Peptides against a protein of PDB entry 5IXI. Designs and how they scored, part 108

Target 1, 141 residues: chain A of PDB entry 5IXI
Amino acid sequence: TPLLDASSLEYLFAQGQYDLVKCLAPIRDPKTEQDGHDIENECLGMAVLAISHYAMMKKMQLPELPKDISYKRYIPETLNKSIRQRNLLTRMRINNVFKDFLKEFNNKTICDSSVSTHDLKVKYLATLETLTKHYGAEIFE

## One batch from the design tools (peptide; made by RFdiffusion4, then SolubleMPNN)

Design b2_p25_5_s3 (from b2_p25_5, 11 letters changed)
Fold by OpenDDE base, seed 1:
Structure b2_p25_5_s3 (fold): chain B 141 residues (1-141), chain A 25 residues (1-25)
Amino acid sequence: as target 1 above (141 residues)
Amino acid sequence: EKEEALEKFKKFISDITKATSRFTE
């Protein structure tokens, strides 16, 4: 694994988010129905990282974030489309769980652990590599 | 099944939390 300078890391992080959302870096194939749910959870976790990074860059606390902030723009478009087709109760559950964990992550991890934007980018890209089929093969290994 | 999915998500977040905390060490 090569050492990434700040500029390279910033580029890869931005491109990685784009590739994930636009499904240019396709997520791994589920082996079972439960594995499919696990993949969804990983994607939602990726959204937590991305939003937290965004908030830190904007120097905003969670209460200062827009009311419409959600996972929708930070997960694969195919997954977002799938979630929108689910019943209201299911969508409410997903939204509530996501918001709760986003709050918990920012309060207990970002603030208490003093995690930097650099750390979030590294974790995002590392997770992206394992979540997708072959993304980052030239960068990570 | 939904409950299991919730637990998996909690575990993932927990893993992220633990991993990120080590980055500042």
Scores: peptide ipSAE 0.073, ipTM 0.631, DockQ to the pose 0.256
Fold by OpenDDE base, seed 2:
Structure b2_p25_5_s3 (fold): chain B 141 residues (1-141), chain A 25 residues (1-25)
Amino acid sequence: as target 1 above (141 residues)
Amino acid sequence: EKEEALEKFKKFISDITKATSRFTE
């Protein structure tokens, strides 16, 4: 595994977020219906990581973040479109669950575990490699 | 099915928590 300095890691993290959202790094094909749900949950988890990193970089707590912040801009566009096609109650549930997890992760998990922005970037990129079809092969092989 | 998906999501978040905490040891 190649050694990544801080600047390289920052670059790859930013690029990885863009590639995931814009589907330039497409998520893997689901093997079953349940696998599809697992993939969606992983994408939502990626959004938690991305938003938490953003909050930490801005030195902001969750209540201080913009009220309109959501997973929508931090998940693959294809998944976002899929979720928007679901009924209102389902979308509300997803939003509520996501907000609860984001709150818990931001206010408790990060503080309790002393998670740094570096840790978030590493976890994000590592998950991105397994979540997508061929992303990061040159970096993680 | 929805409850199962929720549990899977909770597990993913838990795994993230456990994995990231190791980096600060």
Scores: peptide ipSAE 0.067, ipTM 0.627, DockQ to the pose 0.270
Fold by OpenDDE base, seed 3:
Structure b2_p25_5_s3 (fold): chain B 141 residues (1-141), chain A 25 residues (1-25)
Amino acid sequence: as target 1 above (141 residues)
Amino acid sequence: EKEEALEKFKKFISDITKATSRFTE
């Protein structure tokens, strides 16, 4: 894995978010039903990373975040459509779990562990590489 | 200092891993 300077990392992070959401870097095909669930979980995790990075860059606390901030804009559009087609109870569960973890992650992981925006970008891109089919092969190999 | 940074990152990764398992079970 090549070493990336700050400017390259920033560029790749921004482009990676766009590619994931727009499905230009399509997520990998699930091998099993459980693998499919894991993929969805990873996508939701990517949303947590992206939102947390956004909040840190804007120096915003969770209550200060826009009310429309949710996973829907930070996950693949195909997955977002899939989730929206699920029943209300399922969507409520996903929303609640996501909100709770986002709060926990910011309070316990970012604040207490002093995780930097650099760390978030690295984790995001590393996860993106394994989550998608062939994204970053020329960059990270 | 390097070890401290590593531990922070390990916790970060662990937290994300634990969180992801909760969404669609």
Scores: peptide ipSAE 0.053, ipTM 0.647, DockQ to the pose 0.059
Fold by OpenDDE base, seed 5:
Structure b2_p25_5_s3 (fold): chain B 141 residues (1-141), chain A 25 residues (1-25)
Amino acid sequence: as target 1 above (141 residues)
Amino acid sequence: EKEEALEKFKKFISDITKATSRFTE
């Protein structure tokens, strides 16, 4: 893969988030039911990375984040639509698991491991390449 | 199935945690 400077990474990360959420870079088709669950989990993980990056850039701690912070604006709109169609108990489960891991990731990974915004962008883009159908082929070939 | 999905998500987050931790090593 070619080397990317900080400015290029910043642009690609911002564009990648937009493309994923707006489904301009559509997620790959699931091969099985379990594969579909794996894709959803990866999308939720992407939301954790994106929110954590946002918090770091704003120098906000978790208690300072909005009370209604959620994955909804950080996952593909198609997936968000699918989740909204599920029953209340399922949606509550997803919300609780997400909030728990968001808290854990910020406390144990970002704070304790001194992870930088640069590291989050690299991981986000690397996952985006495998999660979507053909996105980033020219960058990661 | 739902429990398996939960474990897969935990593993994914764990992998992210390990990968990001190595960036500072």
Scores: peptide ipSAE 0.069, ipTM 0.626, DockQ to the pose 0.241

Design b2_p25_5_s4 (from b2_p25_5, 12 letters changed)
Fold by OpenDDE base, seed 5:
Structure b2_p25_5_s4 (fold): chain B 141 residues (1-141), chain A 25 residues (1-25)
Amino acid sequence: as target 1 above (141 residues)
Amino acid sequence: EKEEALKRFKEFFANITKATSSFTK
């Protein structure tokens, strides 16, 4: 994997978030029903990374985050539309599971471990390459 | 039904944990 300087990494991370959400970098097609669930989980994982990065950049703890913070603006719009079509009980369960993991991730991984914003950007872009159809081919040559 | 939903969300935690495992022991 080629080395990226800080400025390039920052640009690619910002662009990658935009491309994922706007479906300019479309997620890969599921091979099975379980694969579809795995893809959704990876997208929610991407939201955890993005939100955690945002919090770190703002030097903001979880209690200081907006109460209505959600995965919705950090996942592909197509997936967000799919989730909105599910019943209220399912949507509430997804929200609860996501919030619980976000809290745990920030408390045990971000705070306790020496994870930097650099590490989050690298992990985000690496996952983006495997999650989408063709994105990142030149970067991870 | 309900059991399947529970399975999916348990798998969600497992998959995200796997995705972030490089940051933890």
Scores: peptide ipSAE 0.047, ipTM 0.632, DockQ to the pose 0.134
Fold by OpenDDE base, seed 1:
Structure b2_p25_5_s4 (fold): chain B 141 residues (1-141), chain A 25 residues (1-25)
Amino acid sequence: as target 1 above (141 residues)
Amino acid sequence: EKEEALKRFKEFFANITKATSSFTK
């Protein structure tokens, strides 16, 4: 794989987020209903990475982040629309589980492991490559 | 239904953990 300098990595990370959210990099086709749920969960995981990166860049702790920070702006728009159509209890469950995981990830993983923003960008792009159909093949092969 | 909900919960964390696996201890 080619070596990415800091500027290139920053650009690709920003573009990758945009492509995922705007569905320009379409997620892989589910093989089963369960696979579809797994894909959704992976997307939520991507949101955790993106939000954590955002928090680190802003030098803010999770309690200091705006209340509007959620997975909604960090997952594919199609998935976001799908979640909005689910019943209230389901949406509440998703929100609560996501918040709890995000908190745990930042408290235990980011802080304890001394993960850098660079590491998050690399992991995000690597996961994006596997989550989507053909995105990043030339970059990570 | 409760059993299915628990299954989805476990799968949720499993897949999120997979997405962040390189950072876990």
Scores: peptide ipSAE 0.053, ipTM 0.610, DockQ to the pose 0.136
Fold by OpenDDE base, seed 4:
Structure b2_p25_5_s4 (fold): chain B 141 residues (1-141), chain A 25 residues (1-25)
Amino acid sequence: as target 1 above (141 residues)
Amino acid sequence: EKEEALKRFKEFFANITKATSSFTK
């Protein structure tokens, strides 16, 4: 595996977020209906990583984050459109579950463990490789 | 069904945990 310095990792992380959201790095095709659900949930996990990284970089605690913080801007646009088409109750539940998990992750994992922004970037990029069709092939092989 | 909905969201947490698993051990 290639060695990535801090500047290279920062660049790749920023580009990776952009590619995921803009679907330039398209998510992999589901093999089954359940696989499709797993992919969607993994995308929501990516949003948790991205938001946590943002908060750490801005020296913000979760209560200080904008009240309208959500997964919407941190997941593939295609998935966001799909979720918006679901019924209100489902969307409300997704929002609540996401917020609850984000809170727990930051309070119990970020604050209680020695997790750095560097660690978040590494995990994000590694997950991006497995989640998308083509991304990471040149970097992580 | 409420039971099925609960199952779906449990799976949701499981997959989000997977994405962050390196930090929970």
Scores: peptide ipSAE 0.046, ipTM 0.632, DockQ to the pose 0.136
Fold by OpenDDE base, seed 2:
Structure b2_p25_5_s4 (fold): chain B 141 residues (1-141), chain A 25 residues (1-25)
Amino acid sequence: as target 1 above (141 residues)
Amino acid sequence: EKEEALKRFKEFFANITKATSSFTK
């Protein structure tokens, strides 16, 4: 695996976010129905990583973040459209679970500084490799 | 400490996956 300096890692992280959301790096095809659900939830996890990184860069806690920040802008557009087609109760549950998860991750993992922005970028890019069809072929083994 | 943080991270991912899979079907 090639060594990535800080600037290269930052670039790839930014590009990876864009590629995931815009579906330029399409998510892999599900092998089963349950695999499809796992893929969707992994995308929600990617949103947590992206938002947490954003919060750390801005040095803001979750209550201080803009209220319009949600998973919607940090997941593949195709998945976002799919979620919008689900009933209100399901969407509310997804929102609540996501908020609770983000809160807990922030309080128990980010606030103590045990996880750095570097760790988040690495985890994000590593997950992109497994989550998408072709991403990282030149970077990852 | 770093290892404990990673453990929590994995647990969080497992929790959200388990929680959301039950109602996203």
Scores: peptide ipSAE 0.077, ipTM 0.689, DockQ to the pose 0.048

Design b2_p25_6_s1 (from b2_p25_6, 10 letters changed)
Fold by OpenDDE base, seed 5:
Structure b2_p25_6_s1 (fold): chain B 141 residues (1-141), chain A 25 residues (1-25)
Amino acid sequence: as target 1 above (141 residues)
Amino acid sequence: KEEEEFKEKFEKIFNFENITASFLK
């Protein structure tokens, strides 16, 4: 697999986010109930990656992140609609766990700088390839 | 191979998959 230059990677990352959220790259069908949960968790993880990347690009620290930040704009629209139909307690749990994960993850990215924006793009695209049904050609070996 | 090498490096820094598994119970 040929190496991607910075410009190509940036383009693919941006397009991948758009395709995931707009369901142009639809997520794969669950094989079991647990698989469905795993898919949703991966989608929420994708939101963390996207948000963290945005924060790093803007050179924002944790306290500077919007207090109302959520996964809603960064997951497939179909999944977001599904979550909104669930009961209040479930939605509260998802929101709380997401915020806790985002804080923890940012300690390893924005704060610690152990993970670069390049790493986030690669992880995002790699996960996108396995998460969706028919997303492009294999980019990474 | 490239993806696998990155996955190993990333998991050593942060166990992303284990934390994401906690979103839904």
Scores: peptide ipSAE 0.029, ipTM 0.622, DockQ to the pose 0.048
Fold by OpenDDE base, seed 3:
Formats: structure tokens, C-alpha cells, sequence
Structure b2_p25_6_s1 (fold): chain B 141 residues (1-141), chain A 25 residues (1-25)
């Protein structure tokens, strides 16, 4: 549980995103069906964090985000493929809920400015640590 | 220590567990 300076945090955040999406840091095995759903929800939450961080770094407001913004390239590739195989109504629901969550989250981050890019990186890495099987990115004591 | 402090701060702003649960709606 080492202390991370700004440069180390930036590096680990970038590497963590790559490892999650490319499944180099595979997500943990579900214990139950409900646990499986929770894991998928956490992955979608990770996408919100990553997108919001990107928007803040680019000094973009919500209307300035790409109109076709999606979770697809911000979640594990295996999960993305799984979602693509689900029926149309399910995929539409996921897309709508994700967009609504992203909007609300950005109101509390980009607009409100109560959450910093530093906070987003910490939350991302902390979640990544518990979400994946053996990811060794320890940040806190 | 630091992780717990951050978690408390973040939950005050946005409850992550409650929000992720909304994906099941």
C-alpha cells in the first residue's frame, strides 16, 4: 500500500485502463449470478470514470462530448462482446442507463467541480484492485 | 487509512454502489 505521487498515479491510471480493456487484468470470477451482475455494473461504472476523466482533462462540458459516446471501448473486451450478443431491448436499456448515469455523474464532477481528476484516478484504481483477480496496483494503506 | 478517507469523500458526492445498481433497471 505505497503512497503514489502524481506521476505514478497518472502512469498507473493509464496502464490500468489498458489492462482492464485488453483483459490483461482479468475481472474476478463471479460467486453467484447476482455477483456477475454486480461485476458488469462495476465495469460500466469504470467506463463512466474513464470518460469523465477524459472530458475533464480536455476541459469539455457534457454537450461537447461525442454524441455517440459509449462504454464499448472502456470496458473489458470480453464483456463488450458478451453485451453485443444480448437482445436489442437489453442493449438499448444498457445504453440508455449508461448515458443517464454519465450525465448525472458529470453534473457532480465536471459541472460541480467537487471531484477532481485525481479523485477519478484514485477511484478507478481502487475499483480495479477489487474488480480484477490479482491486480497488484495497491494505492492505499 | 487513506483509502477509507477517500471512499467516505466519494460516497458523500456519489454513491457508487447505488448508481451501479441502476444499470439493472
Amino acid sequence: as target 1 above (141 residues)
Amino acid sequence: KEEEEFKEKFEKIFNFENITASFLK
Scores: peptide ipSAE 0.028, ipTM 0.623, DockQ to the pose 0.047
Fold by OpenDDE base, seed 4:
Structure b2_p25_6_s1 (fold): chain B 141 residues (1-141), chain A 25 residues (1-25)
Amino acid sequence: as target 1 above (141 residues)
Amino acid sequence: KEEEEFKEKFEKIFNFENITASFLK
């Protein structure tokens, strides 16, 4: 893992979130249908990381997480549009799985406190590098 | 079921162990 000071990491993390959501760092093209599913899962996972980081920064406990928290503002806009075009059952499934995973993940990050905000930022940026086409290669090479 | 498989994929990618492994690189 490359050494980044806290300030640099915070900046890169914030910029990375913006670039991912705004598709300035576009997600890689899927090679197969399964790859497409994996990409979507990674994006949703990125949302979990971002939201959990936010919750930790705000000193929120698990019961304090908003009930209406969603991945919508934490995934690529293109993917968000794609999900919105899917049928109700699919959207419900995605929402349910996402919320369940978010809750479970937050048990490890907020309640258990075994994961730090630093860890989340590193994981986010590392995943961003592989998820997008040409992002952050100079940082992690 | 499909939902469980989907959740398992999430856990495989973003579980605590994977996060710590990434940090230790």
Scores: peptide ipSAE 0.037, ipTM 0.639, DockQ to the pose 0.363; fails the geometry check
Fold by OpenDDE base, seed 2:
Structure b2_p25_6_s1 (fold): chain B 141 residues (1-141), chain A 25 residues (1-25)
Amino acid sequence: as target 1 above (141 residues)
Amino acid sequence: KEEEEFKEKFEKIFNFENITASFLK
């Protein structure tokens, strides 16, 4: 596989986010109920990566992010619709866990500069290849 | 190679996979 320069990686990352959210790159079919939960967790993880990348690019700390920051705009629309159909307590749980994870992730990435935006793009695209049905073709080795 | 190198680096900093598993647990 050819080496991706910074511009190519940026393009693929942006396109990958769009494809995931708009379901142009549909997530893989679950093999079991537990696999379905794992897929949803991976999607929420992708949201954390995307938000963290955004924050780093804008040189924003977590407190500077909108208070209503959420996974909703960063996960597949199909999953977002599914979550909205769940009961209030479940949705509250998801929101709380997500925010806690985002905070922890931010402390270990943005705050200490241990992870770069390049790293986040690589992780995002690598996960996208395994999370979706047909997206990607061994971009990273 | 790049993915493997990143995975090792990333897991040393943050065990992302284990924590994400708690979202819908």
Scores: peptide ipSAE 0.030, ipTM 0.625, DockQ to the pose 0.048

Design b2_p25_6_s2 (from b2_p25_6, 9 letters changed)
Fold by OpenDDE base, seed 5:
Structure b2_p25_6_s2 (fold): chain B 141 residues (1-141), chain A 25 residues (1-25)
Amino acid sequence: as target 1 above (141 residues)
Amino acid sequence: SEKKEFEEKFNKIFDFSNVTASFLK
């Protein structure tokens, strides 16, 4: 597989986000209950990557991030509906852990520039390949 | 591979997998 240029990577990243959220690239079936949790956690991680990429592209600082930022619009719609049906305490836990992780992750991206927007795109697409059933991008060897 | 090399580099910066594992009980 040839090395992707910047334009190709940008296109694939944008398309991948759309496909994941709209379930056009459906997530893989869980083998166990724990596997199901791992899949959901990876989806939430994908939301962190997408949000952080957005913030970096807009040159936003951590204090400038909207306080109402949520994973809801950045995960598969099917998963979002599933989470909404869970009890209040579970939803509160998910929200709190997500916000804490987002803050910590942004310390390594927006704050100290240890991770670039290029790195986020690569990580997103690489995770998408393993998370979904038949995405099969084969972008990186 | 390119993907494997990147994963190793990225994990040194941030242990993404371990943190994401804590999202759900």
Scores: peptide ipSAE 0.033, ipTM 0.671, DockQ to the pose 0.048
Fold by OpenDDE base, seed 1:
Structure b2_p25_6_s2 (fold): chain B 141 residues (1-141), chain A 25 residues (1-25)
Amino acid sequence: as target 1 above (141 residues)
Amino acid sequence: SEKKEFEEKFNKIFDFSNVTASFLK
């Protein structure tokens, strides 16, 4: 596979986020209802990566993150719309689970400096390739 | 719990060591 330099990786990471959120890189079709749930979890995971990367770049720790931090801006718009249509209890559950996971992720990886921004970009793009339809084939061969 | 299940799946999916190694091949 081609080795991406820092500049290329930065660009692709930014573009990948945009493509995912705007559904220009559509997520794969679920094979079952459970698969659909797994896809949603993967999308939430992508949001964790993106937010954590943002926090690291801004040199912010979790307590310094905005109180209204959420997955809403970091997941596919179609999924966000779907979640918004769910009942209050479901939405609260999703929000709480995401918030708790984001906290734990940052505590275990970002705060301990076990993961770099480079690692986050690589993981994001790699996951994007598997999560979406035919995305990144020209990049990761 | 749903939280635990999500975390476990996430940790399995997001294995950084495997991903970074694969990009070098």
Scores: peptide ipSAE 0.032, ipTM 0.632, DockQ to the pose 0.489
Fold by OpenDDE base, seed 2:
Structure b2_p25_6_s2 (fold): chain B 141 residues (1-141), chain A 25 residues (1-25)
Amino acid sequence: as target 1 above (141 residues)
Amino acid sequence: SEKKEFEEKFNKIFDFSNVTASFLK
């Protein structure tokens, strides 16, 4: 495929986020229980990418982000509903692990300028292609 | 720990070393 310019990449990234969260680009069916866990982890990773991109665009460090920042608005709605059905302790654990990872990701990548917003968008879309059933094949052929 | 396992898996998934050069050609 031809090289995407910045405006095209921005559009695709925004649309990809919307499609993932709204389940217009449905995540792939798990082949095993472990595969299901991997899919959830990938979705949480997508949330990390999206939030990190947001923070970079706003020129904000994680301490400046809302204290209640969460994955909930950055993962597929179906997965969010599934997580909400789990017990309180499990949800607390997921929240804590996510926040800790987000902080660590920021420290290791954003703070040392090893990752750009461009890199985040590319990785997001590339992961979206593999994570979902039929999305993005025409982009990364 | 579960946190460490998650981070290790995530690091494998989100390796940025070659992604920029590999895509959008």
Scores: peptide ipSAE 0.032, ipTM 0.630, DockQ to the pose 0.499
Fold by OpenDDE base, seed 4:
Structure b2_p25_6_s2 (fold): chain B 141 residues (1-141), chain A 25 residues (1-25)
Amino acid sequence: as target 1 above (141 residues)
Amino acid sequence: SEKKEFEEKFNKIFDFSNVTASFLK
């Protein structure tokens, strides 16, 4: 498979985010309860990638990252609804873990500049292919 | 492959899968 040019990758990344959040590319059905947790964790990871990419594109530094950044706009709407139905303590834990991970991840991406926006897009799309049912364009080998 | 090379690079920086596994228990 030929390498995607920057414009194509940007387009696919944007479209992929939209498709994931709007459930146009629905996440795969879990095989077990643990698989379901893994899927949800991957979705939250996708949110980290998307937010980090956004931050990098906006040239935001880690101290400038808002403390109230949420995964809500960056995960499948179905999952967001599911999380909102969980008890307060669970939601608080999810929020805290997400924020901590986001901070640590951004230390490695924004602060260290070891990961590029290109890398984030590639990781996002690659994960999207495994996470969803029919997102089948063989973009990466 | 490019995918494998990227994954290796990415994992050297951050073990994404291990950390994401901690989101939900």
Scores: peptide ipSAE 0.034, ipTM 0.669, DockQ to the pose 0.048

Design b2_p25_6_s3 (from b2_p25_6, 7 letters changed)
Fold by OpenDDE base, seed 1:
Structure b2_p25_6_s3 (fold): chain B 141 residues (1-141), chain A 25 residues (1-25)
Amino acid sequence: as target 1 above (141 residues)
Amino acid sequence: SEKKEFEEKFNKIFDFSNISASFLK
């Protein structure tokens, strides 16, 4: 498999985010209802990675993040639309769980400097390959 | 709890310990 240099990784990371959100790289079809939930969770995880990367690049601590930070801009638009159609209690649950996880993730990674922006990009792209149907085959051989 | 399972699963999914290995497969 090819080792990506910094510039290539930066480009692919940005492109991957766009492709995921805009559904140009469609997520895999769920095999069961539970698999569908797993896919949604993976998408939320991708949002955590993207937000954390953004925060690190801006040298922002968690308290400095916007109060309205959410997954909405960092998950597939189709999934975001689906979530918005769910009842208030469900949406509140998703929002709270995401917020709490983001906080814990940042405390364990960004604040402790256990991972770098490079690591986040690598993990994002690797996960993107497994989450989507045919994306990334040209990169990860 | 639902929250705990969610967090644990994410921690498993986003284990950074095998980042280098994942690219070399």
Scores: peptide ipSAE 0.037, ipTM 0.618, DockQ to the pose 0.449
Fold by OpenDDE base, seed 2:
Structure b2_p25_6_s3 (fold): chain B 141 residues (1-141), chain A 25 residues (1-25)
Amino acid sequence: as target 1 above (141 residues)
Amino acid sequence: SEKKEFEEKFNKIFDFSNISASFLK
């Protein structure tokens, strides 16, 4: 595929987020129970990428973000519904682990500036291609 | 390839395998 310019990458990143959350690009079927867990965690990882990108674009540190920031709006709606059906303790655990990881990742992105918004978009789209069933943009080689 | 080099670089910072382990612990 031809090299994408900045505007094209921005468009694809925005569309990819929408497609993932709205399940227009459905996540792949799990091969095993462990694979199912891996898929869920990859989705949560996608949320970290999306939120970090948002924070960097807004030039905001995590303490400046809403205190109730969560993965809920950044993962597939089907997965979000599934998580909401789990017991309170499990949901609390997921929330806490997610927040802790987000903080750590933020330190390595915004603070260290070792990762750019461009890198986040590329990683997001590349992961999206492997995570979903038929999202075959194949932008990167 | 450029893709492979980027993935290796990025995985040092963001490894989904480590994320998976963290969420399941």
Scores: peptide ipSAE 0.050, ipTM 0.674, DockQ to the pose 0.060
Fold by OpenDDE base, seed 5:
Structure b2_p25_6_s3 (fold): chain B 141 residues (1-141), chain A 25 residues (1-25)
Amino acid sequence: as target 1 above (141 residues)
Amino acid sequence: SEKKEFEEKFNKIFDFSNISASFLK
């Protein structure tokens, strides 16, 4: 498959985000408990990518990011419901680690521009392809 | 492949997989 042009990539990225959150592209079934944790981590990583892409497109600096930014609207709705059912300490841990990860990632994106919005789209779609059951996103030949 | 080459380049900039594992800490 030929390399996607910018317009096609933008469309697929937007559609992929919607499909992941709305579970139209359902995440794969875990094989073990550890695999389940890996899947959750990848979903949270997808949230980092989506948020960072948004911030870059809006030309926002790291301090300008809303303090209430959360993974909740950027992960599969089924996973979000699962996390909400966990105890307070677990939810606090997830929130803290996510915020730390987001900050670190933004040092390589918003801050020093080591990663472009194009790179984020490619990484998002590539991860989505491996994370979901039957989602296909051919970007490269 | 181009996809594999990109992933290697991206991981050199930011090891996404290793950082993701920290969510359990």
Scores: peptide ipSAE 0.045, ipTM 0.676, DockQ to the pose 0.047
Fold by OpenDDE base, seed 4:
Structure b2_p25_6_s3 (fold): chain B 141 residues (1-141), chain A 25 residues (1-25)
Amino acid sequence: as target 1 above (141 residues)
Amino acid sequence: SEKKEFEEKFNKIFDFSNISASFLK
């Protein structure tokens, strides 16, 4: 597989985010309840990647991010709707865990500068391919 | 492969499986 240039990767990353959130690339059907949880966690992970990429592109460290930063705009709309239907305590847990993980991840990426925006895009697209039903970008073998 | 090399690099920093584990806490 030929290497993607920076422009192509940027395009695919942006399109992938849009497709995931708008459910144009629908997430795969869970095989079990646990699989469903794994899918949701992967989606939240995708949000971490997307937000971290955003922060890095804006040269903004975690403490500078809005305190109300949320996964809501970065996960499939169907999942967002599902989460909103859950009870308050569950939603609070999800929010707290997400924020904690985002902090930890950003410490390893933005603060340490050990992960580039390129890496985040690649990870995002690679995960997108496994997470969705028919997404076949075939970026990397 | 390039994909494998990337995954190894990424996992050295953060295992994606740890994400799931964290969200289950």
Scores: peptide ipSAE 0.047, ipTM 0.675, DockQ to the pose 0.047

